# Designs tried in a protein design run: peptides against a protein of PDB entry 7PB4. Part 5

Target 1, 105 residues: chain A of PDB entry 7PB4
Amino acid sequence: KMLNIKEYKEKLLSTLGEFLEDHFPLPDRSVKKKKKNIQESSVNLITLHEMLEILINRLFDVPHDPYVKISDSFWPPYVELLLRNGIALRHPEDPTRIRLEAFHQ
Target 2, 218 residues: chain B of PDB entry 7PB4
Amino acid sequence: DALQMAVGYFEKGPIKASQNKDKTLEKHLKTVENVAWKNGLASEEIDILLNIALSGKFGNAVNTRILKCMIPATVISEDSVVKAVSWLCVGKCSGSTKVLFYRWLVAMFDFIDRKEQINLLYGFFFASLQDDALCPYVCHLLYLLTKKENVKPFRVRKLLDLQAKMGMQPHLQALLSLYKFFAPALISVSLPVRKKIYFKNSENLWKTALLAVKQRNR

## One batch from the design tools (peptide; aimed at target 1 Y8 L12 F19 L20)

Design b1_p11_1_s3 (made by RFdiffusion4, then SolubleMPNN; from b1_p11_1, 7 letters changed)
Fold by OpenDDE base, seed 5:
Structure b1_p11_1_s3 (fold): chain B 105 residues (1-105), chain C 218 residues (1-218), chain A 11 residues (1-11)
Amino acid sequence: as target 1 above (105 residues)
Amino acid sequence: as target 2 above (218 residues)
Amino acid sequence: MLRLMIEELLL
């Protein structure tokens, strides 16, 4: 039974990953490094899949404080997508923190 | 030149020590407006000013005026649009600025140098259909962007649900008709045969300016 | 669809 749940979770994660890559890919940073010194901090943006994994893991690992701090690696359109669709919620007192919505309440 | 000084002012921000901050701001804003409406702006100037208008660095009145004068001399960089969409999602601009941006994006669509990255944003634009204020303009944008590969069963369901919620809106009917054209098997509903596609404010604020740009680049 | 997929993943 436990092995079957793990395999099912892995399959769901894989299917979700493919869907997210197909429909919500990161824009190609064809930022031609024109050498002008604007420290556009080359912050590597994470995928929407990776963002969701972080949120899911936080919910399971720390259920009493399921909030994740929004980093510079979080692409703003992804954050907005999750919030707008009710997939994530902002912390009521700290707008820099988000959690996955508890869909089962 | 005066334009470079004005752009530099907006980029660097107001110098703290100026007693006449408002007069200086107005002077530079008028400089940008005058050049943009007469000659258009270079792609680099649009890149800077568009991001400033959406970043929340200035007040809504200033941001609105900057955005209204984002008129290209030749082309708009696709990268500027991608960055602009990112700023739009940060939520530091007003709802009216968001509406104005989508109106601008539709109006300037043909002047954007490339569409590959904008096409990748299809899902984000589609998600914005849920905003009643944005919906008419997003439908128009999606009408311009939609390809056969974008027409998926889940998007069809969402459009039909939206139609059930808001009724038979002309802009939504236009998009649904395009979806039915690409994938007739996904849309069993009979759509009214509209001879004329109608989008809200098809006559944009920039009509005269864009005609002048097209004439100068011929 | 995305929400449903996430809901299924969380179950």
Scores: peptide ipSAE 0.041, ipTM 0.804, DockQ to the pose 0.364
OpenDDE base, seeds 1, 2, 3, 4: peptide ipSAE 0.040, 0.040, 0.037, 0.041; ipTM 0.798, 0.796, 0.791, 0.800; seeds 2, 3, 4 fail the geometry check

Design b1_p11_1_s4 (made by RFdiffusion4, then SolubleMPNN; from b1_p11_1, 7 letters changed)
Fold by OpenDDE base, seed 5:
Structure b1_p11_1_s4 (fold): chain B 105 residues (1-105), chain C 218 residues (1-218), chain A 11 residues (1-11)
Amino acid sequence: as target 1 above (105 residues)
Amino acid sequence: as target 2 above (218 residues)
Amino acid sequence: MLKLMIEQLLE
């Protein structure tokens, strides 16, 4: 039974990944490295799939504090997408932290 | 160059020591406004100023004025638009600024040099349809962006749900009509044959300026 | 759709 749940979870994550890549891809960083020293911190943006994975894992691993700190790797449109659709919630006292919404309540 | 000094001021921020910060700000803002409306701005200037307007670095009044004068001399860089969308999502700009941005984006759509990356943002724009203040302008933008490949069953369902909630809005009907054109099998509902597509504020704030830009680039 | 998919993942 546990093996079936893991396999099911993996399949769902895979399906979700394909969907997210198709409909919410990262913009191509064709930022032409014009050499001007503006430290545009080449922050490596993570995919929406990776972001959700982080949020899901935090919810399961630390259910009493399921909040994740928004890093520079979190693309703002993704954060906004999750918040607007009720998929994620901001911490009431710390807007830099978000959690996955508990959909079963 | 007065324009370069003005852009530099907004980019670097006010130098701490000036007792007349407001007068200096107004001077530079007027410089940008004057050049933008007379000649348009270079793509690099728009890149800098657009991001500043949306970053929340300055107050809403200043940001609004900057955004209103984002008039291109020739083209707008697609990268500037992508960055701008990112800033909109950070939540440091007002709702009115967001509305103004979408109005600007629709008005300036033809002056954007490329559309490939903007097309990738289709899903994000579509998600913004739920915002009542943005919905009319987002529908217009989506009308410009929509390709057959974007017309999916889940999006059709969302549009129909939105119609059920908001009623038969002209901007929503226009978008649904386009969807039906690309994928008639997905939309079984008879849409009224509207001869004229109507979007809110079809006359944009930049109409006169854009005509002038087109005339200069001929 | 995205919300539904995520809900299914959390079940």
Scores: peptide ipSAE 0.116, ipTM 0.831, DockQ to the pose 0.363
OpenDDE base, seeds 1, 2, 3, 4: peptide ipSAE 0.099, 0.041, 0.035, 0.052; ipTM 0.821, 0.806, 0.788, 0.836; seeds 1, 2, 3 fail the geometry check

Design b1_p11_2 (made by RFdiffusion4)
Pose (drawn by RFdiffusion4):
Structure b1_p11_2 (pose): chain A 91 residues (1-28, 43-105), chain B 212 residues (1-189, 196-218), chain P 11 residues (1-11)
Amino acid sequence: KMLNIKEYKEKLLSTLGEFLEDHFPLPDVNLITLHEMLEILINRLFDVPHDPYVKISDSFWPPYVELLLRNGIALRHPEDPTRIRLEAFHQ
Amino acid sequence: DALQMAVGYFEKGPIKASQNKDKTLEKHLKTVENVAWKNGLASEEIDILLNIALSGKFGNAVNTRILKCMIPATVISEDSVVKAVSWLCVGKCSGSTKVLFYRWLVAMFDFIDRKEQINLLYGFFFASLQDDALCPYVCHLLYLLTKKENVKPFRVRKLLDLQAKMGMQPHLQALLSLYKFFAPALISVKIYFKNSENLWKTALLAVKQRNR
Amino acid sequence: TLFEMVQELLE
């Protein structure tokens, strides 16, 4: 069961990364890829389940933040505009 | 054959400015509907015309008439439905066309050969609940399509939030009752749906439905 | 599509 989940996870991640690079590229400060941004969000969601918010730095490309906001992937902090969290799809 | 000429004409897409082209388009569309309302269309022709209508090609009237004449002689391929869902996801489709398509998918549900690959698109179907123009028809479709495996906690939470936003709507209540039946531990809380008139009810389709 | 892939990952 564990190995099956692992194979599925790795396949989904690799295909997701390819899809992101193919359909959501950077334009050319130092910006990070959308993949790294999603990785930070996913890591913070499970590492700190009581505060899954991550600060928005200058490396976050605003179009990526707005893209994640429009598609219900990322959620804004009720008071702090510089923080965003990942939607907890698992619950 | 008389119908294949119209299928090829519609596969060629829209043509130049109209000198006599309006009459030609009308003749081809009349031929298709006559065949559809007399004895029905085959799976291949349906696979072609449904996806042509759900694409950006041709105007709204042509797509509406094509959707209203999508009557199967036998069965409907599920791959056609998958491609139709992919065309909906493209977004170059009219709202009224989307409503008509969901109505068609609800009406033609028992004439799709397989429905497992269609159930795999449950997520795409569920995401359309945000749109309040598609909400009743999407709920009617999900009432038919929902299996036990589809009742995930996230969906229950989002459906409860939507019920709180819109109120206890009939279609939302029916879908929530189905979700309760499938997963009572995740939440506490088929049949009549408004605007569920079968627009595609020909006599032969009626005999086939009774034979079903 | 992206939404679904992210949702499946988190599920």
Fold by OpenDDE base, seed 2:
Structure b1_p11_2 (fold): chain B 105 residues (1-105), chain C 218 residues (1-218), chain A 11 residues (1-11)
Amino acid sequence: as target 1 above (105 residues)
Amino acid sequence: as target 2 above (218 residues)
Amino acid sequence: TLFEMVQELLE
């Protein structure tokens, strides 16, 4: 049963990966390194696919606390996309945490 | 320079000790407004001020006024637009600010230096069509951005669903007509042959300013 | 399926 869930998850993620890359790519941060000393922390943004993988993994690994903390690597448009479409929900008491919505079959 | 001082004020925030915080803010805001409407703003100034307007650092009234004076002297950087869209998604700006931003983006579209990165945001703009307040302006933006490669079966379905929900809106019809032009096989529905595409252009707050910008850059 | 839902939502 667990193997089937993992395989299903991997298949789901693989199929979603191509779709998400095609339709929701990260913008090319031409971080013009303007020379000035402001340590713009080059926060590496993760892909939407990676974000979903994190959320799905958390749901399966910790079903009683399926929330993931929003990091600086989470591109705000991706977070908004997931929340707006009901794919993810914010924690009721901590807006910095989101979970994958359990699509109850 | 008064403008540099004003931009610096908004960027760094108010210095705690000023008893006249509101008066100082108003002074700097008026400085930005006056320069923007008279001469336009440099791309760097727009980059700074646009982010401030959308970050939620100031109140909605201030943010609205800043956004209304985001008039370029020459060009707007696409990077500024990408960052702005990111801020819109953080949820610290009001719905009215979002509407104003999309109106601004449509109005200033020709002044954006490059479109490659903005085109990558196509999916995000398309996802915003479900917001009834944004839908007319997003349709106009998508009409400007849409390429053949963006016309997918799922997007056609979504547009038709929106039309079923909202009725035959002129802005939806305009976008659907463009989709049919690029992919006639995906849209079997007879669209009314509208000779004129009508977007809500009558509400362009920047019409006079844009004419002045175009005249200065000729 | 979650996939269909995500696709539908992303679509």
Scores: peptide ipSAE 0.041, ipTM 0.825, DockQ to the pose 0.102
OpenDDE base, seeds 1, 3, 4, 5: peptide ipSAE 0.037, 0.036, 0.034, 0.039; ipTM 0.819, 0.823, 0.810, 0.823; seed 3 fails the geometry check

Design b1_p11_2_s1 (made by RFdiffusion4, then SolubleMPNN; from b1_p11_2, 6 letters changed)
Fold by OpenDDE base, seed 5:
Structure b1_p11_2_s1 (fold): chain B 105 residues (1-105), chain C 218 residues (1-218), chain A 11 residues (1-11)
Amino acid sequence: as target 1 above (105 residues)
Amino acid sequence: as target 2 above (218 residues)
Amino acid sequence: MLRLMIEELLL
């Protein structure tokens, strides 16, 4: 039974990953490094899949404080997508923190 | 030149020590407006000013005026649009600025140098259909962007649900008709045969300016 | 669809 749940979770994660890559890919940073010194901090943006994994893991690992701090690696359109669709919620007192919505309440 | 000084002012921000901050701001804003409406702006100037208008660095009145004068001399960089969409999602601009941006994006669509990255944003634009204020303009944008590969069963369901919620809106009917054209098997509903596609404010604020740009680049 | 997929993943 436990092995079957793990395999099912892995399959769901894989299917979700493919869907997210197909429909919500990161824009190609064809930022031609024109050498002008604007420290556009080359912050590597994470995928929407990776963002969701972080949120899911936080919910399971720390259920009493399921909030994740929004980093510079979080692409703003992804954050907005999750919030707008009710997939994530902002912390009521700290707008820099988000959690996955508890869909089962 | 005066334009470079004005752009530099907006980029660097107001110098703290100026007693006449408002007069200086107005002077530079008028400089940008005058050049943009007469000659258009270079792609680099649009890149800077568009991001400033959406970043929340200035007040809504200033941001609105900057955005209204984002008129290209030749082309708009696709990268500027991608960055602009990112700023739009940060939520530091007003709802009216968001509406104005989508109106601008539709109006300037043909002047954007490339569409590959904008096409990748299809899902984000589609998600914005849920905003009643944005919906008419997003439908128009999606009408311009939609390809056969974008027409998926889940998007069809969402459009039909939206139609059930808001009724038979002309802009939504236009998009649904395009979806039915690409994938007739996904849309069993009979759509009214509209001879004329109608989008809200098809006559944009920039009509005269864009005609002048097209004439100068011929 | 995305929400449903996430809901299924969380179950």
Scores: peptide ipSAE 0.041, ipTM 0.804, DockQ to the pose 0.369
OpenDDE base, seeds 1, 2, 3, 4: peptide ipSAE 0.040, 0.040, 0.037, 0.041; ipTM 0.798, 0.796, 0.791, 0.800; seeds 2, 3, 4 fail the geometry check

Design b1_p11_2_s2 (made by RFdiffusion4, then SolubleMPNN; from b1_p11_2, 4 letters changed)
Fold by OpenDDE base, seed 2:
Structure b1_p11_2_s2 (fold): chain B 105 residues (1-105), chain C 218 residues (1-218), chain A 11 residues (1-11)
Amino acid sequence: as target 1 above (105 residues)
Amino acid sequence: as target 2 above (218 residues)
Amino acid sequence: MLRLMIQELLE
């Protein structure tokens, strides 16, 4: 039974990953390395899938403080997508922190 | 030149020491406006100023004026649009600025140099349909972007749900008709045969400017 | 759809 649940979750995650990649891909940063010295900190953006994994893991690992700090690796459209669809919530006092919405309440 | 100085002012921000900050800002803003409407702006200038308008660096009035003068001399870089969408999602701009941006994006669509990256943003634009203020303009944008591969069952359901909520809006009907054209099997509902697709084109703030741009680039 | 998929994952 537990193995079936784990396998099912893995399958769901995989399916979700494929869906997210197909419909919400990261833009190809044509990092035109314009040579000029402005250290555009090439902040590597994470995928929406990775972002969701972070949020899910935080919810399970630290249920009493399930908030994740928005880093520079969080692409703003992804954050907005999660918030707008009620998948994530901003911390009431700190807008730089978001949590996965508790769907079971 | 005066334009470079103006763009530089907006990019670097006001130097603390000037007692006449507002006068200086207005001067530079007028410079940008005059050049934009007369000659259009270079793609690099649009790249800088568009980000500034959406970043929340300045007040809403200033941002609105900047955005209204984002008129290309020749082309707009798709990268500028992608970055702009990112700024739009940061939430530092007003709802009116968001509406204006989508109006701008629709108006300037043909002047964007490439569409590959913008097409990747399809899902994000589609997600914005739920915003009542944005919906008419997003529908128009999606009408321009939609390809057969974008027409999915879940998106059809969402559009039908929106129609149920908002009624038979002309902009929704236009998009649904396009969806039906690409995937007739997904839309069983009889859509009224509209001879003309009506988007809110009458409110195109840039109509005269765009005609001038097209004339200069012929 | 995305919300439903996530909900199913949490479930």
Scores: peptide ipSAE 0.181, ipTM 0.846, DockQ to the pose 0.370
OpenDDE base, seeds 1, 3, 4, 5: peptide ipSAE 0.167, 0.160, 0.180, 0.117; ipTM 0.844, 0.840, 0.844, 0.837; seed 3 fails the geometry check

Design b1_p11_2_s3 (made by RFdiffusion4, then SolubleMPNN; from b1_p11_2, 4 letters changed)
Fold by OpenDDE base, seed 5:
Structure b1_p11_2_s3 (fold): chain B 105 residues (1-105), chain C 218 residues (1-218), chain A 11 residues (1-11)
Amino acid sequence: as target 1 above (105 residues)
Amino acid sequence: as target 2 above (218 residues)
Amino acid sequence: MLREMIQKLLE
């Protein structure tokens, strides 16, 4: 039974990953290496999948403080997507922190 | 060049020492407005100023005026639009600025050099349909972007749910009709055969400017 | 759909 649950979760994660890649891909930042020194901070954006993993892990690892600080690696459209769909919530006192919403069944 | 000085002012910010910060700002803003409406702006200038307008660096009144004069001389870079969408999501701009941006995006859609990356943003735009203020303009944008591959069962369901909530809005009906055209099997509901697709005239703000741009590029 | 998928994953 435990093996079946693990396999089921892996399948769900795979399906979710495919869905996220298909419908919410990162824009190809054509880093036009135009040499001009505008320090566009080449901040490597993480995927939506990675962002969700971080949020999920925080919820399970630190349930009393399940909030994650929004870093420069968090693409703003992803943050907005999660918030608008009720998947994530902003900290009431610190808008730079978000948590995964506990889907109360 | 007066325009370069004006763009530089907005990019670098006001130099601390000027006692007449408001007069200087107004001067540069008028310079940008004048050039934009007469000749249009270069893609690089739009790239800089669009980000400034949406970043929250200046007040809402200034941001609104900048955004209203984002008129291209020739083309708008797709990258500028992608960056703009990112700034829009940071939440430092007002709701009115967001509405104005989508109106601008629809009005200037044909002047964007490429659509490949914008098409990748389809899901993000679709998520914005839930905002009542944005919904009419987002529907129009999606109408322009929608391909057969974008018409999925979950999106159909979402549109029908929105229709149930908001009523039979002309902009929703237009988008649903397009969805039915691409995937008739997904939409069992009889949609009224509207002969005329009705979207709010988002272009009205730039009508004269757009005509001038088209005449210069012909 | 995204919310539903995540909900199933957390379940």
Scores: peptide ipSAE 0.415, ipTM 0.898, DockQ to the pose 0.327
OpenDDE base, seeds 1, 2, 3, 4: peptide ipSAE 0.413, 0.415, 0.408, 0.407; ipTM 0.894, 0.898, 0.897, 0.895

## One batch from the design tools (peptide; aimed at target 1 H23, target 2 W87)

Design b1_p12_1 (made by RFdiffusion4)
Pose (drawn by RFdiffusion4):
Structure b1_p12_1 (pose): chain A 91 residues (1-28, 43-105), chain B 212 residues (1-189, 196-218), chain P 12 residues (1-12)
Amino acid sequence: KMLNIKEYKEKLLSTLGEFLEDHFPLPDVNLITLHEMLEILINRLFDVPHDPYVKISDSFWPPYVELLLRNGIALRHPEDPTRIRLEAFHQ
Amino acid sequence: DALQMAVGYFEKGPIKASQNKDKTLEKHLKTVENVAWKNGLASEEIDILLNIALSGKFGNAVNTRILKCMIPATVISEDSVVKAVSWLCVGKCSGSTKVLFYRWLVAMFDFIDRKEQINLLYGFFFASLQDDALCPYVCHLLYLLTKKENVKPFRVRKLLDLQAKMGMQPHLQALLSLYKFFAPALISVKIYFKNSENLWKTALLAVKQRNR
Amino acid sequence: DLAFEILDFAFE
C-alpha cells in the first residue's frame, strides 16, 4: 500500500512539475519558480499545522500569487496581507 | 451519404462571407436534425458534432441547434463526453450552451455506454458549483453521478459552505442528502429538479428509454 | 493522467 502511494505521488509530482513548466513559465530581483512556491506552501502546511501562513517576499511573482488565489489554491490571511496559506484539501 | 456531407461541412468549420452560405448551413443543419429526430445519430457522428458545437467554432445558434439535435440511435461514447468536458474546461463556450450541455448530459445519462471515466471527472463537475447559473444543473448531474468514493471531506465542507451562502436550495438539499447517505460520519444532512424537462424526447428515444 | 490531458488541452 505504501509503495503504491509513493509511486503515485512521485508520478503526480513529476507530471505536475512538467505541466507547470509548460504552462506557467517565468517571464525570463530574483524570482522563484511556481514549483518552489508550491513546495514552500505545502511544506509549511504540514510542518506548522497551527500557523501555515508564509510571508510574501519580493521573490514571489505577484501573478503567481494571484493565480493561486483565483483558483482556490492559496488563501489570504484575514488581517495580514503579506501572508498566504495553502488550502487544506486533506480535510 | 446525406448526413456525412453535413458532418464534413461542420468539420470544415465556418467558411467565407455569406453569399449563399446561410442557405447551405441551414440545409446541412436541417439534414442533421431530420436524421436525429427520425431515427437518431450514430456514436461517431455524435462524437464529432457535440465537440464541434462545444468548441468556439460557429455561432451560438448553430451550437444550440446541434446540441438540441444530439439524439443517439443506440449509445453515446464516453470518450466523447470526456472531450466535451475538456471543451467546457477550455472556456470559449457560451453560458447558455453550457447549461444546455448539462441538461443534455442529465437527459442522456442512461445512454452513455460507460460512466466510470465520466465519474473520474467528478472534480471538474464539482468545481462548477461556484457558478450560480450552472448550480442546479450541476447538482442534478452530481446526484446521478455521485458514488461513495466521491464523497470526500473537502467536498462536504465546500457543499455545506455553499448551502450556507445560497440557502437550503432544493438541488443543494438533494445532493446533500445523497452525501449524508453515503457518509453520515462526515455530516448529518433524487428526485425532482427544476428545468429538468427532457428537450430531446423523441418517440424512438422514448421507446429506447422504456426498453432500458 | 486524464486530468492533465484535459488541462494541457485547455491551456493550448
Fold by OpenDDE base, seed 3:
Structure b1_p12_1 (fold): chain B 105 residues (1-105), chain C 218 residues (1-218), chain A 12 residues (1-12)
Amino acid sequence: as target 1 above (105 residues)
Amino acid sequence: as target 2 above (218 residues)
Amino acid sequence: DLAFEILDFAFE
């Protein structure tokens, strides 16, 4: 039963991955390194797929505290997309934490 | 240069807690406004000031004034727009600022140097259609951006659902008509043949300035 | 199909 859930999760994530890459790709950081030392924080942004994977994993691993802290790797448009569409919710007391919304079956 | 001093002030922030903070801020705002409306701003200046206006560093009144004077001398960098969209999603700007930004983006669309990265943001703009205040301007933006590859069944369904909710809005009809043009098989609904596509005149705020920019770059 | 259903569900 657990294996089927993991396989289903992986298949779901894989299928979503292609869709998300096609329709919600990260902008190409053509960071032309122009030489000026503006500490553009070299924070590698994660894909929307990776973000969803993190949220899903947290829900399964820690169901009593399913919240993930928003890091600098979380592209703000992705966070907003998830929140606006009810896929994720902010923690009521800590706006820097989000959880996957339980797909109420 | 007075403009460089003004841009530097907004970038670095007000240094001294002096009683004259408001006077200094107003002086620098007026400097930026005067140059922008007279000559336009360089792409680098727009890059800096646009991000400042959307970052929530200053109050809404200041941000609105900065955004209103984001008039290019020649071009706007696509990268500036991508960064700006990111700031809009951080939630530190007001709803009125978001509306103004989309109006600005539509008005300045032809002055953006490239569209490749902006086209990648199509899905995010489309997701903003559900905001009633943004919807007219987002429809106009999407009308400018939409390619055949963007017309998908799920987006058609979302547009039709939005139409059912909001009614027969001219801006939504314009976008739907474009979708039907690219993918007639996806839209079975008879759309009224509108001879004229009517979007809200987002350009009205910058009409005179845009004419001047076009004249200088001929 | 399933991805579309989930996405439709997720973006509904």
Scores: peptide ipSAE 0.033, ipTM 0.812, DockQ to the pose 0.039
OpenDDE base, seeds 1, 2, 4, 5: peptide ipSAE 0.037, 0.034, 0.031, 0.034; ipTM 0.810, 0.807, 0.792, 0.803; seeds 1, 2, 5 fail the geometry check

Design b1_p12_1_s1 (made by RFdiffusion4, then SolubleMPNN; from b1_p12_1, 4 letters changed)
Fold by OpenDDE base, seed 3:
Structure b1_p12_1_s1 (fold): chain B 105 residues (1-105), chain C 218 residues (1-218), chain A 12 residues (1-12)
Amino acid sequence: as target 1 above (105 residues)
Amino acid sequence: as target 2 above (218 residues)
Amino acid sequence: DLLFEILRFAAS
């Protein structure tokens, strides 16, 4: 049973990955920042696939606290996309935490 | 320069607890408005001010006024638009600000220097079609952005579902017609041949300003 | 559900 869930998870992630890369890619921030001193911390943004992987892993690894803290690596459009489409939910008491919605089939 | 001081004020925020915070804010806002409508703003100024307007740093009234004066002297940086979309998704701006932004984006579309990164945001814009307030403007934006590669079966289904829900809206019909042009096999439904594409943006808030910008850059 | 649509799309 657990193996089937893991395999299903991996298959789901792999299938989603290609779609997400094609339709929701990260913008290439290759704007050559001219060296002006603004320490814009080059926050390394993760892909939507990676974000979903984190959320799914958290749900499986820590089912009693399936919430992930939104980091600076989480691109806001991705967070909004997941929340707006009911794929993720905000923690009721901590808006900085989100969980994958359990799609009860 | 008065404009630089004004932009700096919005960027850095009010330094001192001045008793006249509102007067100072109004002064700087008027400075930005005057320059923007008269001459347009540099791409760097738009970059700064657009982000400020969408970040929720100031109240909705101030943000609205800033956004209304995001008129380019020459071009708008694509990067500014990408950052702006990110701010919209943070949820610190009002619904009215979001609507205004999409109106602005459509109005200023031709002045954006590049479209490559904006095209990557296609999926996010498409996802915003479900917002009834945004839908007309998002359809217009998508009409401007849509390439053959964007026309996918799932998006066609979503548009048809939206049409079933909202009825035959002119903006939705315009987008569907474009989709049918790129992928006729995906749209079996006979679309009325509309000779004219009508988007609600006939009343462009920036019409006069845009004409002036085009004249200056000729 | 977008996820379902994505899944359907990806499975197609």
Scores: peptide ipSAE 0.077, ipTM 0.809, DockQ to the pose 0.033
OpenDDE base, seeds 1, 2, 4, 5: peptide ipSAE 0.083, 0.080, 0.073, 0.083; ipTM 0.813, 0.803, 0.807, 0.804; seeds 1, 2, 4, 5 fail the geometry check

